# Designs tried in a protein design run: peptides against a protein of PDB entry 2AUS. Part 24

Target 1, 323 residues: chain A of PDB entry 2AUS
Amino acid sequence: ADIKREVIVKDDKAETNPKWGFPPDKRPIELHIQYGVINLDKPPGPTSHEVVAWIKRILNLEKAGHGGTLDPKVSGVLPVALERATRVVQALLPAGKEYVALMHLHGDVPEDKIRAVMKEFEGEIIQRPPLRSAVKRRLRTRKVYYIEILEIDGRDVLFRVGVEAGTYIRSLIHHIGLALGVGAHMAELRRTRSGPFKEDETLVTLHDLVDYYHFWKEDGIEEYIRKAIQPMEKAVEHLPKIWIKDSAVAAVAHGANLTVPGIVKLNAGIKKGDLVAIMTLKDELVALGKAMMSTQEMIERSKGIAVDVEKVFMPRDWYPKLW

## One batch from the design tools (peptide; aimed at target 1 S75 L102 R190 T192)

Design b2_p14_2_s2 (made by RFdiffusion4, then SolubleMPNN; from b2_p14_2, 4 letters changed)
Fold by OpenDDE base, seed 4:
Structure b2_p14_2_s2 (fold): chain B 323 residues (1-323), chain A 14 residues (1-14)
Amino acid sequence: as target 1 above (323 residues)
Amino acid sequence: SRFDELYERYKAEE
């Protein structure tokens, strides 16, 4: 759920200079690409790494990274972070995922029983990672946030599933099949969500990217490629945010930890150890970091390290050094 | 594919 986090204002008089920085909506096209994330519709067939390599070739990029591996046969939402934004994928790895899956049953099961049994798989499940996973094969819990049956047609069950990152849908379907007593396998899988990235109007194909890049480079039309690339800030929408003073931006952009006096506003419900996005008052991503305080501690304290800055994204020169 | 058939049908009814 896109739970809108409450915003707590610490300094209601804090202003931002409109001449400093580059808000996500005001970046020149070249800069927009440098700080971009593509909501790619990954085709079935290629690996996620091959697709990233193709995007780099299509868009003439040095660097790119994806927001979580899709198997070769799996299609759909693959966020691909570009150039200076490449490391923002770290925010997407722990993000919830949604899939539409086709489960094929190995026997006939009454629809009522299918519905009842699949409902039992909502919540905490125990999984063992598959052999092909880079993850150690330890038993682990994963959350299934919801299962929505879309269609039942004989032995074919189409369903939507929201899951914690690193839940294996193939394993889920196998266990559902066992619980139904007939067995089942995953016939097809599409990812429809990866954190803030969804199957929506921002979803683009590799073919779209080829065309849009051509329109820009050959015809001088930037509109299509601009729309096809999301600002890197979209990749952190699901994270708790801390907005900082203009005077603090340059220090954080140089890799300094965020101290409490730099905070203008922040989301409620930040816990110590949470991954947080440090934002300017213009909603520009400065850095990702680890919260060293709770929201409450950041409100109550006058000093101290609020965020241990781990990944800086903003260039050092977008805001002046004011210290 | 069977997936495409069922999923497109679902989206057309939504």
Scores: peptide ipSAE 0.432, ipTM 0.916, DockQ to the pose 0.925
OpenDDE base, seeds 1, 2, 3, 5: peptide ipSAE 0.415, 0.429, 0.422, 0.415; ipTM 0.911, 0.916, 0.914, 0.911

Design b2_p14_2_s3 (made by RFdiffusion4, then SolubleMPNN; from b2_p14_2, 5 letters changed)
Fold by OpenDDE base, seed 4:
Structure b2_p14_2_s3 (fold): chain B 323 residues (1-323), chain A 14 residues (1-14)
Amino acid sequence: as target 1 above (323 residues)
Amino acid sequence: SRFDELYERYLAEE
């Protein structure tokens, strides 16, 4: 998620009208909520769906969605997209995840052996989804990006792990235990990252949300609830971006595909088939779509469909129709 | 929990 993508400018003279749109930092509180994502600290116990239902009740919302299921017993980072932003969670489903896990070993193993064996699980691993998974139980590869052992205390191993989406940490720990020869199980799991959402100052509890909503509704203090909700644009920070002309925004907001002439700047390394975020010059999310061209093709071509627009987020009236 | 104990200890050392 933290890969700084190079920005290639196609039109260095393109300006944006400050009167059009609502930049993420300038949304009225009601609009900010309508286009918001909460970095929720999910407590252990409830399902991710129950937590989403509670947020909807707390904040008096019609709809919300989460950026990837946490098991009932798993705590930590659960992005919850609100109202008009609900569909942005689809950008988070394929995003990398980080966890802190407590592995309990079923026997004594020398620390050096623990460290050595766990290091072997970095890279490509073969997993079979658990029975409880909605995913068909087929063998599949998953990437373990890194394993960092935080603490070893006897048979308890606390470690941080960065993984590809849909990697099962419980299964990883089971296989580590087998490789150690003693067996192991997952004692506890916390998610510390989901794409651009991490365990930082933006992380809020359900209790925080109750209090912050109360401060807003009863005391007229919007500051807390404003800080507790991230703009929906946060949920696409990890995606390659294409920034478009003001004149193209209304068309894309109406569901038109993005054509090459509408592009002002774009990230390097876009491939055909990639999920991309279409942004205004004010860094407002217009839509998500599938790249129909590479970055290079979008630079070299004068015409054609650059992005097949799949999901529009921006209201149709934020920018004028200029066609 | 054992997790909280170890994780809080780790976070305090950073």
Scores: peptide ipSAE 0.384, ipTM 0.896, DockQ to the pose 0.927
OpenDDE base, seeds 1, 2, 3, 5: peptide ipSAE 0.380, 0.373, 0.381, 0.374; ipTM 0.894, 0.892, 0.895, 0.892

Design b2_p14_2_s4 (made by RFdiffusion4, then SolubleMPNN; from b2_p14_2, 8 letters changed)
Fold by OpenDDE base, seed 2:
Structure b2_p14_2_s4 (fold): chain B 323 residues (1-323), chain A 14 residues (1-14)
Amino acid sequence: as target 1 above (323 residues)
Amino acid sequence: SLFDEKYAAYKAKE
């Protein structure tokens, strides 16, 4: 998620009308909620679906969705997209995850051996999804980006781990235990990151949401609930972006594919088939789509379909029809 | 929990 992407400018003279759209930082509170994502600190106990249902009840919402299931016993970062932003969770499903885990070993192992073996689990690992997973139970490779041992206390190993989406930490710990020769199990797990969402000042509890909603509805204080909800654009920060002309926004908002002439600037390193975010020059999310060209092709070509638009987020009326 | 203690101690060092 922390990959800095170069921005290539195709049209350095392109301007945007300040009267059009609703930039993420300038949305009225009701509109901010309609296009919001909560960085929820999920408590241990409830399912991710139960937590989403509670948020809908607390905030009086019709729709919400989460950015990747946490098991009932797992706490921490659960992005919850609200109302019109609900579908943005699809951008978070493939995003990398970070966890802090407590592994309990079933025997005594020297610390040097623990450290050596855990380092061998960095990189590509083979996993089979558990029975309780909705994912097909086929063997698949997953990336472990890093393992950082935080503490070793006898048979208890506290570690931070960065993983590819759909890596099962329980299974990782089981395999580490087998490699150590003594066996191991996952004692506790907390998710500390889900793509661009991490443990920071934006992390809020269900209790916070109850209080902040009360302050807004009963006391007229918007500040707390406004800060508790991130703009939906936060949920696409980790994606490659394409910024488009004001004249192209309404067409894309109507579900038209993005053509090359509509591009003002774009990130480097886009490949054909990548999920990309189509943005206005005010950094508003218009749509998600599949890149039909590479960055290089989008620079070199004068015409053609750059992005197959899959999911529109922006209302059709935020920008005028200029066709 | 042991996790909460260790995790809190970890966060205090960051």
Scores: peptide ipSAE 0.250, ipTM 0.856, DockQ to the pose 0.985
OpenDDE base, seeds 1, 3, 4, 5: peptide ipSAE 0.225, 0.250, 0.188, 0.232; ipTM 0.846, 0.858, 0.827, 0.850

Design b2_p14_3 (made by RFdiffusion4)
Pose (drawn by RFdiffusion4):
Structure b2_p14_3 (pose): chain A 309 residues (1-127, 142-323), chain P 14 residues (1-14)
Amino acid sequence: ADIKREVIVKDDKAETNPKWGFPPDKRPIELHIQYGVINLDKPPGPTSHEVVAWIKRILNLEKAGHGGTLDPKVSGVLPVALERATRVVQALLPAGKEYVALMHLHGDVPEDKIRAVMKEFEGEIIQRKVYYIEILEIDGRDVLFRVGVEAGTYIRSLIHHIGLALGVGAHMAELRRTRSGPFKEDETLVTLHDLVDYYHFWKEDGIEEYIRKAIQPMEKAVEHLPKIWIKDSAVAAVAHGANLTVPGIVKLNAGIKKGDLVAIMTLKDELVALGKAMMSTQEMIERSKGIAVDVEKVFMPRDWYPKLW
Amino acid sequence: SEEDYERVKKAALE
């Protein structure tokens, strides 16, 4: 997921006018929240659905959604997209996820076999692909390991299968998600307590600094997604419901294939929309016309890059 | 359990 993509510039002269839109990290606090995402450290106990409901109450929001469900007892990274950016969690499906898990073996197994068997579970699995498994600690029947997987991978099922392969059987004692696409345990990971307090600092004490840092621009959700940057003049047509045509492309990532989920960005690096690529990168460069992206969801409001009559 | 959670959390934060 976190492979740095090469950027190819087709129109080296394209410029963006500051009058329109906002750099993503410079939105007025209200707009920042309308188009924000929270990198939340989900506590064990509540369901992911319940956590989102609490967040809607705390932030007095109309809409919110999480990116990748965590079971009630699972803690860790739970991206929660807010308001107008609620659907941006769609951008996380192609990006991977990473967990730290504690596996309790129902029988004694030599460490040698445990490491050898765990390694063999990398690659493909049926229940999804397992990118990597790194054993952190093996203490008796307890195995602590870090695993990277494709979205929708059920770790409980993976541990169960490892138990079968070892014949002794296995039980997942605990699980914590450490990565969900671009969301990881860094300075943006916040708790529900921080969120409530920072909201009070803002609504009661008038200080927006803390609630601002606790909420990320929605563009964070597309950091690991192939991108197509378009001219200012092309933003309005897309923001108004039109698919993206090739003439509007300024630069794009290499490796885009027809059918890939892509992010359409302004030259300020704001998220305009998510869509499916109808052409490859090379076709987008060589052709002068045609629909480059079948837009599935528009995020940018019509007001930022307006059509003037 | 609480102990398991703290263990996993500690390892995840390392």

Design b2_p14_3_s1 (made by RFdiffusion4, then SolubleMPNN; from b2_p14_3, 9 letters changed)
Fold by OpenDDE base, seed 3:
Structure b2_p14_3_s1 (fold): chain B 323 residues (1-323), chain A 14 residues (1-14)
Amino acid sequence: as target 1 above (323 residues)
Amino acid sequence: SAAAQARVTAAARK
């Protein structure tokens, strides 16, 4: 998620009207909630769906969705997109994830051998999705980006692991145990990262949300609930971005595809087929879409469909129709 | 276990 993407400017004279839209930092509290994402510390015990239902009840919301299921026993980072932002979770599903895991070995293994074998699991691994997964049970490759051993205490191995989306840590631990010759199981798991959401000062509990909502509704104190909710734009920080002219915003907000003339600036390295975020010059999320051109094609071409717009987030009235 | 959860949580915050 921390890949610094170069920004290529196509139109250096493009200005934005400060009276149009609602930048992420300038939304009234009600609007901020409508376009919000909570970095929730999911407790162990409840399902991700139960936790989303509780958030809806606590915050008196009609809609919410989560950025990728955590098992009931798994704690930590669960992004929960609210109301109008609910569909932004689709940007988080394919995002990389980090976990801290406790692996329990079923036999004694020298620490040097544990370290050596776990290092061999960095890179590409072969996995089969579990039976409970909606994913077809085909063998598939997944990337393990890194394994950091934090502690070895006899048969208990505490480690941090960065993985490609849909890597099963339980299966990884099982395979590590097989490679060690003694077997292993996942004793505990916490998710510490889901794309741009990590274990940081923005991480809040369900209890925090109860208190912060109370402070707002009963005491008129907005500060806590405002800080507890991130703007929906946070949920797309890891995506390649395309920034568009004010004159293109309303068309895209109505579901029109982005054409090349509407582009002001864009990230380098966009490939055809990539999920991209269409942004205003005020860093407001207009829509998610599929790139129909590479970055290079979007620079070189004067016309054509740059992005097939799949999901609109921005209201149709935030920017005027300038056509 | 509560102890295992506490251990993982403590390590996650470092």
Scores: peptide ipSAE 0.380, ipTM 0.925, DockQ to the pose 0.944
OpenDDE base, seeds 1, 2, 4, 5: peptide ipSAE 0.363, 0.379, 0.380, 0.349; ipTM 0.921, 0.925, 0.926, 0.917

Design b2_p14_3_s2 (made by RFdiffusion4, then SolubleMPNN; from b2_p14_3, 9 letters changed)
Fold by OpenDDE base, seed 3:
Structure b2_p14_3_s2 (fold): chain B 323 residues (1-323), chain A 14 residues (1-14)
Amino acid sequence: as target 1 above (323 residues)
Amino acid sequence: SAADHARVTELARK
């Protein structure tokens, strides 16, 4: 999520009609909810699915989905995509995660040794998914981006950890405990980040959502519920983006693949096979798709399929058919 | 524990 991507302009003369579409900041409250994502502070206790069901009940929604399962006992950042935005969570599944974890050691270890050994776990680690995971239990490499020890109190080690998607913190702690020679277990875990979603002013509780929905429905005050819901475009902020001509938007919204002539600007460093967000010139999410070309190929080529469109989000009528 | 949860929550928000 912290990767700044250069923007390469392919067509500097491309303009957008201000009358077309609904920019993220200009959606009526009902439309904002239909294309929204909540940065939920998941409480400990309930499953991620139960929490999604509660949000649907609180906000009177037909559909919602979460940006990656938290175990029942795990609290913190759970992005919940709403209604028409529900499938934007697919962009969050591969995103990096951050946690604060409490590790309990099963023996006494000098602090200097704890610090030294935990530093060795920054980098590539080999993990096997737990039995409860729907993922095949094959050995796989995962990246630990960073480990920051926050506190050491005897056998209790509080640390922040940034990890590649699908890194199991419980397994990491188990391996750290083995490397320390005493064993360890995960006492507590909180997720502090899921891609672009973090602990910030956008983080809301289930209680906040109850109150904010009440203020809107009973008191006519939309401000709180509006602030509690992020535009779906937030959920793709960490993806490489391709911005398209107004004339290409309706075609992509109908499920047509993006061709090279439709590109106005794009991020540097797109590789073939990458998940990319197709955006309007007003930063509206049109679709997610698979890059069929690199950034360089999209610049150099005059024609061809740039993106295989996998999931459309934008309604077909927001932009006119210009073909 | 509830105390561990509170501590993790407080320290994660700093």
Scores: peptide ipSAE 0.027, ipTM 0.705, DockQ to the pose 0.907
OpenDDE base, seeds 1, 2, 4, 5: peptide ipSAE 0.027, 0.023, 0.026, 0.024; ipTM 0.637, 0.652, 0.668, 0.683; seed 1 fails the geometry check

Design b2_p14_3_s3 (made by RFdiffusion4, then SolubleMPNN; from b2_p14_3, 10 letters changed)
Fold by OpenDDE base, seed 4:
Structure b2_p14_3_s3 (fold): chain B 323 residues (1-323), chain A 14 residues (1-14)
Amino acid sequence: as target 1 above (323 residues)
Amino acid sequence: SAAAQARVAALARA
């Protein structure tokens, strides 16, 4: 989400028909929900799966999925992808995370020492996944992008931490406590960011969703539920993008791989093997796929498979078949 | 506690 990506234009004359597709800002409310992602403020207590099940009941949905598990006791940002957008969660799993954590020290430590030691945990750390994790318990490196101490109150240390996906803050706090020589535990944890989803005006509670759905269904007021649900395109903002011609959209929506001639513009810095979002010129998500070429190869080549399409999101009928 | 979570949330937004 923090990576500014240059946009390289291959075809500066490419136009889009305003009659085709449904731009994220122009979806009817029912369609907006079908292609929606909720930035949920997950309460402490329930599992992420229970919360998804509640959202499905509240909003009368057939399917939904979450953008990365929060432990039962952990609150905060849980992206919940709805209905036809459910599979977009795959873009959020590898995304960076931010947390605010309360660490409780098991002994008295001078503030200067706390600050110094916590600064040493910025960068690469070695972690072993918890026993309860479905992840193989192999030692692995994880990046801590930043640690920002917000408050120190005796033995309580409140800090913000930006981390690579699958970094365990509980384990980080245990290691910090060991390095301080007194030991520590995680008293509280809140996720404040999951990729493009943050604590902002889009963050909603389960209670908000109940009320907003009621206002829509009983009072005919769609405004609240519309604002409470983000377009699925939000869930891919952090990915490198490739924008395609209107004539290529229907083929990709049918599951065809993206070929080089279909590209209008693309982000710089795409590497072979990267997860990329295929977009229309109206910033509609067509599909997710694996880059089969670098950005440079996609510019220089006249033909070939640019993206191996893995997951189609766009309906087949939003754009006409022009072949 | 819910109060501790609320404090963490409030401080995270400041």
Scores: peptide ipSAE 0.025, ipTM 0.705, DockQ to the pose 0.814
OpenDDE base, seeds 1, 2, 3, 5: peptide ipSAE 0.021, 0.023, 0.023, 0.023; ipTM 0.672, 0.682, 0.690, 0.696

Design b2_p14_3_s4 (made by RFdiffusion4, then SolubleMPNN; from b2_p14_3, 10 letters changed)
Fold by OpenDDE base, seed 5:
Structure b2_p14_3_s4 (fold): chain B 323 residues (1-323), chain A 14 residues (1-14)
Amino acid sequence: as target 1 above (323 residues)
Amino acid sequence: SAAARARVEALARK
């Protein structure tokens, strides 16, 4: 999520009409909620599904979805996409995750040996999904991006870990314990990051949401609930982006594939098959799709399908039909 | 424990 992507401009003369669309910072409160994502601090105890059901009740919503399951006992960052934004969670499922974990060792191990062995688990690891996982129990490789030991207190090891999506921290701790020769188990786990969502000023509790909704509905104060909900565009910040002409927006909003002439600017390093976000020149999310060309092919070609549009988010009436 | 969890959560925010 922290990788700055270069922006390549294909059409430097392309302008946007300020009267069309609703930029993420200019949505009326009701529309902001309809296209919102909450950076929820999930409490320990409830399932991720129960928490989503509570948010729907608190905010009087018909639909919501979460950006990746946390076990009942696991706390921390749970992105919850609201209403018309619900399907944006598909951008968050493949995103990297960070956790803070407490590992309990089943024997005494010198600190230097703990540090040395845990460093060997940075990089590629082989895992089998647990029995409770909806994922087929096949052996698979996963990336551990980093392990940072925060504290060692006898048999208790507190550490931060950055991992590829669908890495099982419980299984990682079990294998670390085996490598140390004493065994280990996961005592506590918190998720501190899910793609672009982290522990920051946007992190809110269920209690905060109750209070902020009350301030809006009973006192007429929308400021708190507005700040507690992020625009859906936050959920795609980590994706490669393609920005399109105003004349192409309505066609894509109707489910047409993006063609090369519609591109104004794009991120470097797009490969064929990548999940990409199609954006307006006002940084509004139009759709998610699959890249059918590389960045280089989208620059060099004059025609062809650049993106196979998989999911439209933008309403069909925000931009005029110019075809 | 609740104390171990509180320590994990407090240190994760630093």
Scores: peptide ipSAE 0.028, ipTM 0.732, DockQ to the pose 0.901
OpenDDE base, seeds 1, 2, 3, 4: peptide ipSAE 0.017, 0.024, 0.026, 0.022; ipTM 0.647, 0.697, 0.709, 0.699

Design b2_p14_4 (made by RFdiffusion4)
Pose (drawn by RFdiffusion4):
Structure b2_p14_4 (pose): chain A 309 residues (1-127, 142-323), chain P 14 residues (1-14)
Amino acid sequence: ADIKREVIVKDDKAETNPKWGFPPDKRPIELHIQYGVINLDKPPGPTSHEVVAWIKRILNLEKAGHGGTLDPKVSGVLPVALERATRVVQALLPAGKEYVALMHLHGDVPEDKIRAVMKEFEGEIIQRKVYYIEILEIDGRDVLFRVGVEAGTYIRSLIHHIGLALGVGAHMAELRRTRSGPFKEDETLVTLHDLVDYYHFWKEDGIEEYIRKAIQPMEKAVEHLPKIWIKDSAVAAVAHGANLTVPGIVKLNAGIKKGDLVAIMTLKDELVALGKAMMSTQEMIERSKGIAVDVEKVFMPRDWYPKLW
Amino acid sequence: SLAEELIKERRDER
């Protein structure tokens, strides 16, 4: 998921006017929240659905959604997209996820076999692909390991299968997500307590600094997604519901294939929309016309890059 | 790491 993509510039002269839109990290606090995502450290106990409901009550929001469900007892990274950026969590499906898990073996197994069997579970699995498994600690029947997987991978099922392969059987004692696409345990990971307090600092004490840092621009959700940057003049047509045509492309990532989920970005690096690529990168460069992206969801409001009559 | 430390702390409390 976190492979740095090469950027190919087709129109080296394209410029963006600062009058329109906002750099993503410079939105007025209200707009920042309308188009924000929270990198939330989900506590064990509540369901992911319940956590989102709490967040909606804390931030007095109308709409919110999480990216990738965590079970009630699972803690860790839970991206929660807010308001107008709610559907941006769609951008996380192609990106992978990472967990640290504690596996309790129901029988004694030599460490040698445990490491050998765990390694064999990398690659493909049926329940999804397992990118990597790294054993952190093996203490008797307890195995602590880090695993990277494709979205929708049930770690409980993976541990169960490892138990079968070892014949002794296995139980997942605990699980914590450490990565969900571009969201990881860094300075943006916040708790529900921080969120409530920072909201009070803003609404009661008038200080926006803390609630601002606790909420990321929605563009964070597309950091690991192939991108197509378009001219200022092309943003309005897309913001108004039109698919993206090739003439509007300024630069794009290499490796885009027909059918890939892509992010359409302004030259300020704001998220305009998510869509499916109808052409490859090379076709987008060589062709002068045609629909380049079948737009599935528009995020940018019509007001930022207006059509003027 | 944070996750490893938290899991080990909770594990040893058991």

Design b2_p14_4_s1 (made by RFdiffusion4, then SolubleMPNN; from b2_p14_4, 8 letters changed)
Fold by OpenDDE base, seed 3:
Structure b2_p14_4_s1 (fold): chain B 323 residues (1-323), chain A 14 residues (1-14)
Amino acid sequence: as target 1 above (323 residues)
Amino acid sequence: SAAEERLRAARAAR
């Protein structure tokens, strides 16, 4: 999510009609909710599915989905995509995660040895998914991006960890404990980040959502519920983006693949096979798709399929058919 | 962070 991507302009003369679409900042409250994502502070206790069901009940929604399961005992950042935005969680599943963890050691270890061994777990680690995971229990490599030790108190180690999606912190702590020679277990875990969603002013509780919905429905005050819901475009900030001509928007919104002539600007470093966000010139999410070309190929080629469109979000009527 | 404080509080309660 912290990767700044260069923007390459392919068509510097491309303009957008201000009357078309609904930019993220200009959506009426009902439409904002329909295309929203909540940065939820998941409490410990409930499953991620129970929490999604509660949000649907609180906000009177038909559909919602979460940006990656937190175990019942795990608290913190759970992005919950609402209604028409529900499938934007597909962008969040592969995103990096950050946690704060409390590791309890099963024996006494000198602090310097704890620090040295935990530093060796930065980089590539081999994990096997736990039995409870729907993922095939094959050995797989995962990246630990960083480990920051926050506190050591005897056998208790509080640390921050940034990891590749689907890294199991419980398994990491188990392996650290083995490397220390005493064993260890995960005492506490909180997720502090899921891609672009972090612990910030956008983080809300289930209680906040109850109150903010009440203020809107009973008191006519929309401000709180509006701030509690992020636009779905937030959920794709960490993806490479391709911005398209107004004339291409309706075609993509109908499920047509993006062709090279439709591209106005794009991020550098797109590879064939990457998940990309197709955006309007007003930073509205049109669709998610698979890059069929690199950034370089999309610049150099005059024609061809740039993106295989997998999931449309934008309604078909926000932009006119210009073909 | 609020996460660190909550985890410290949860540790102190054990």
Scores: peptide ipSAE 0.027, ipTM 0.672, DockQ to the pose 0.796
OpenDDE base, seeds 1, 2, 4, 5: peptide ipSAE 0.025, 0.024, 0.025, 0.026; ipTM 0.660, 0.656, 0.725, 0.660

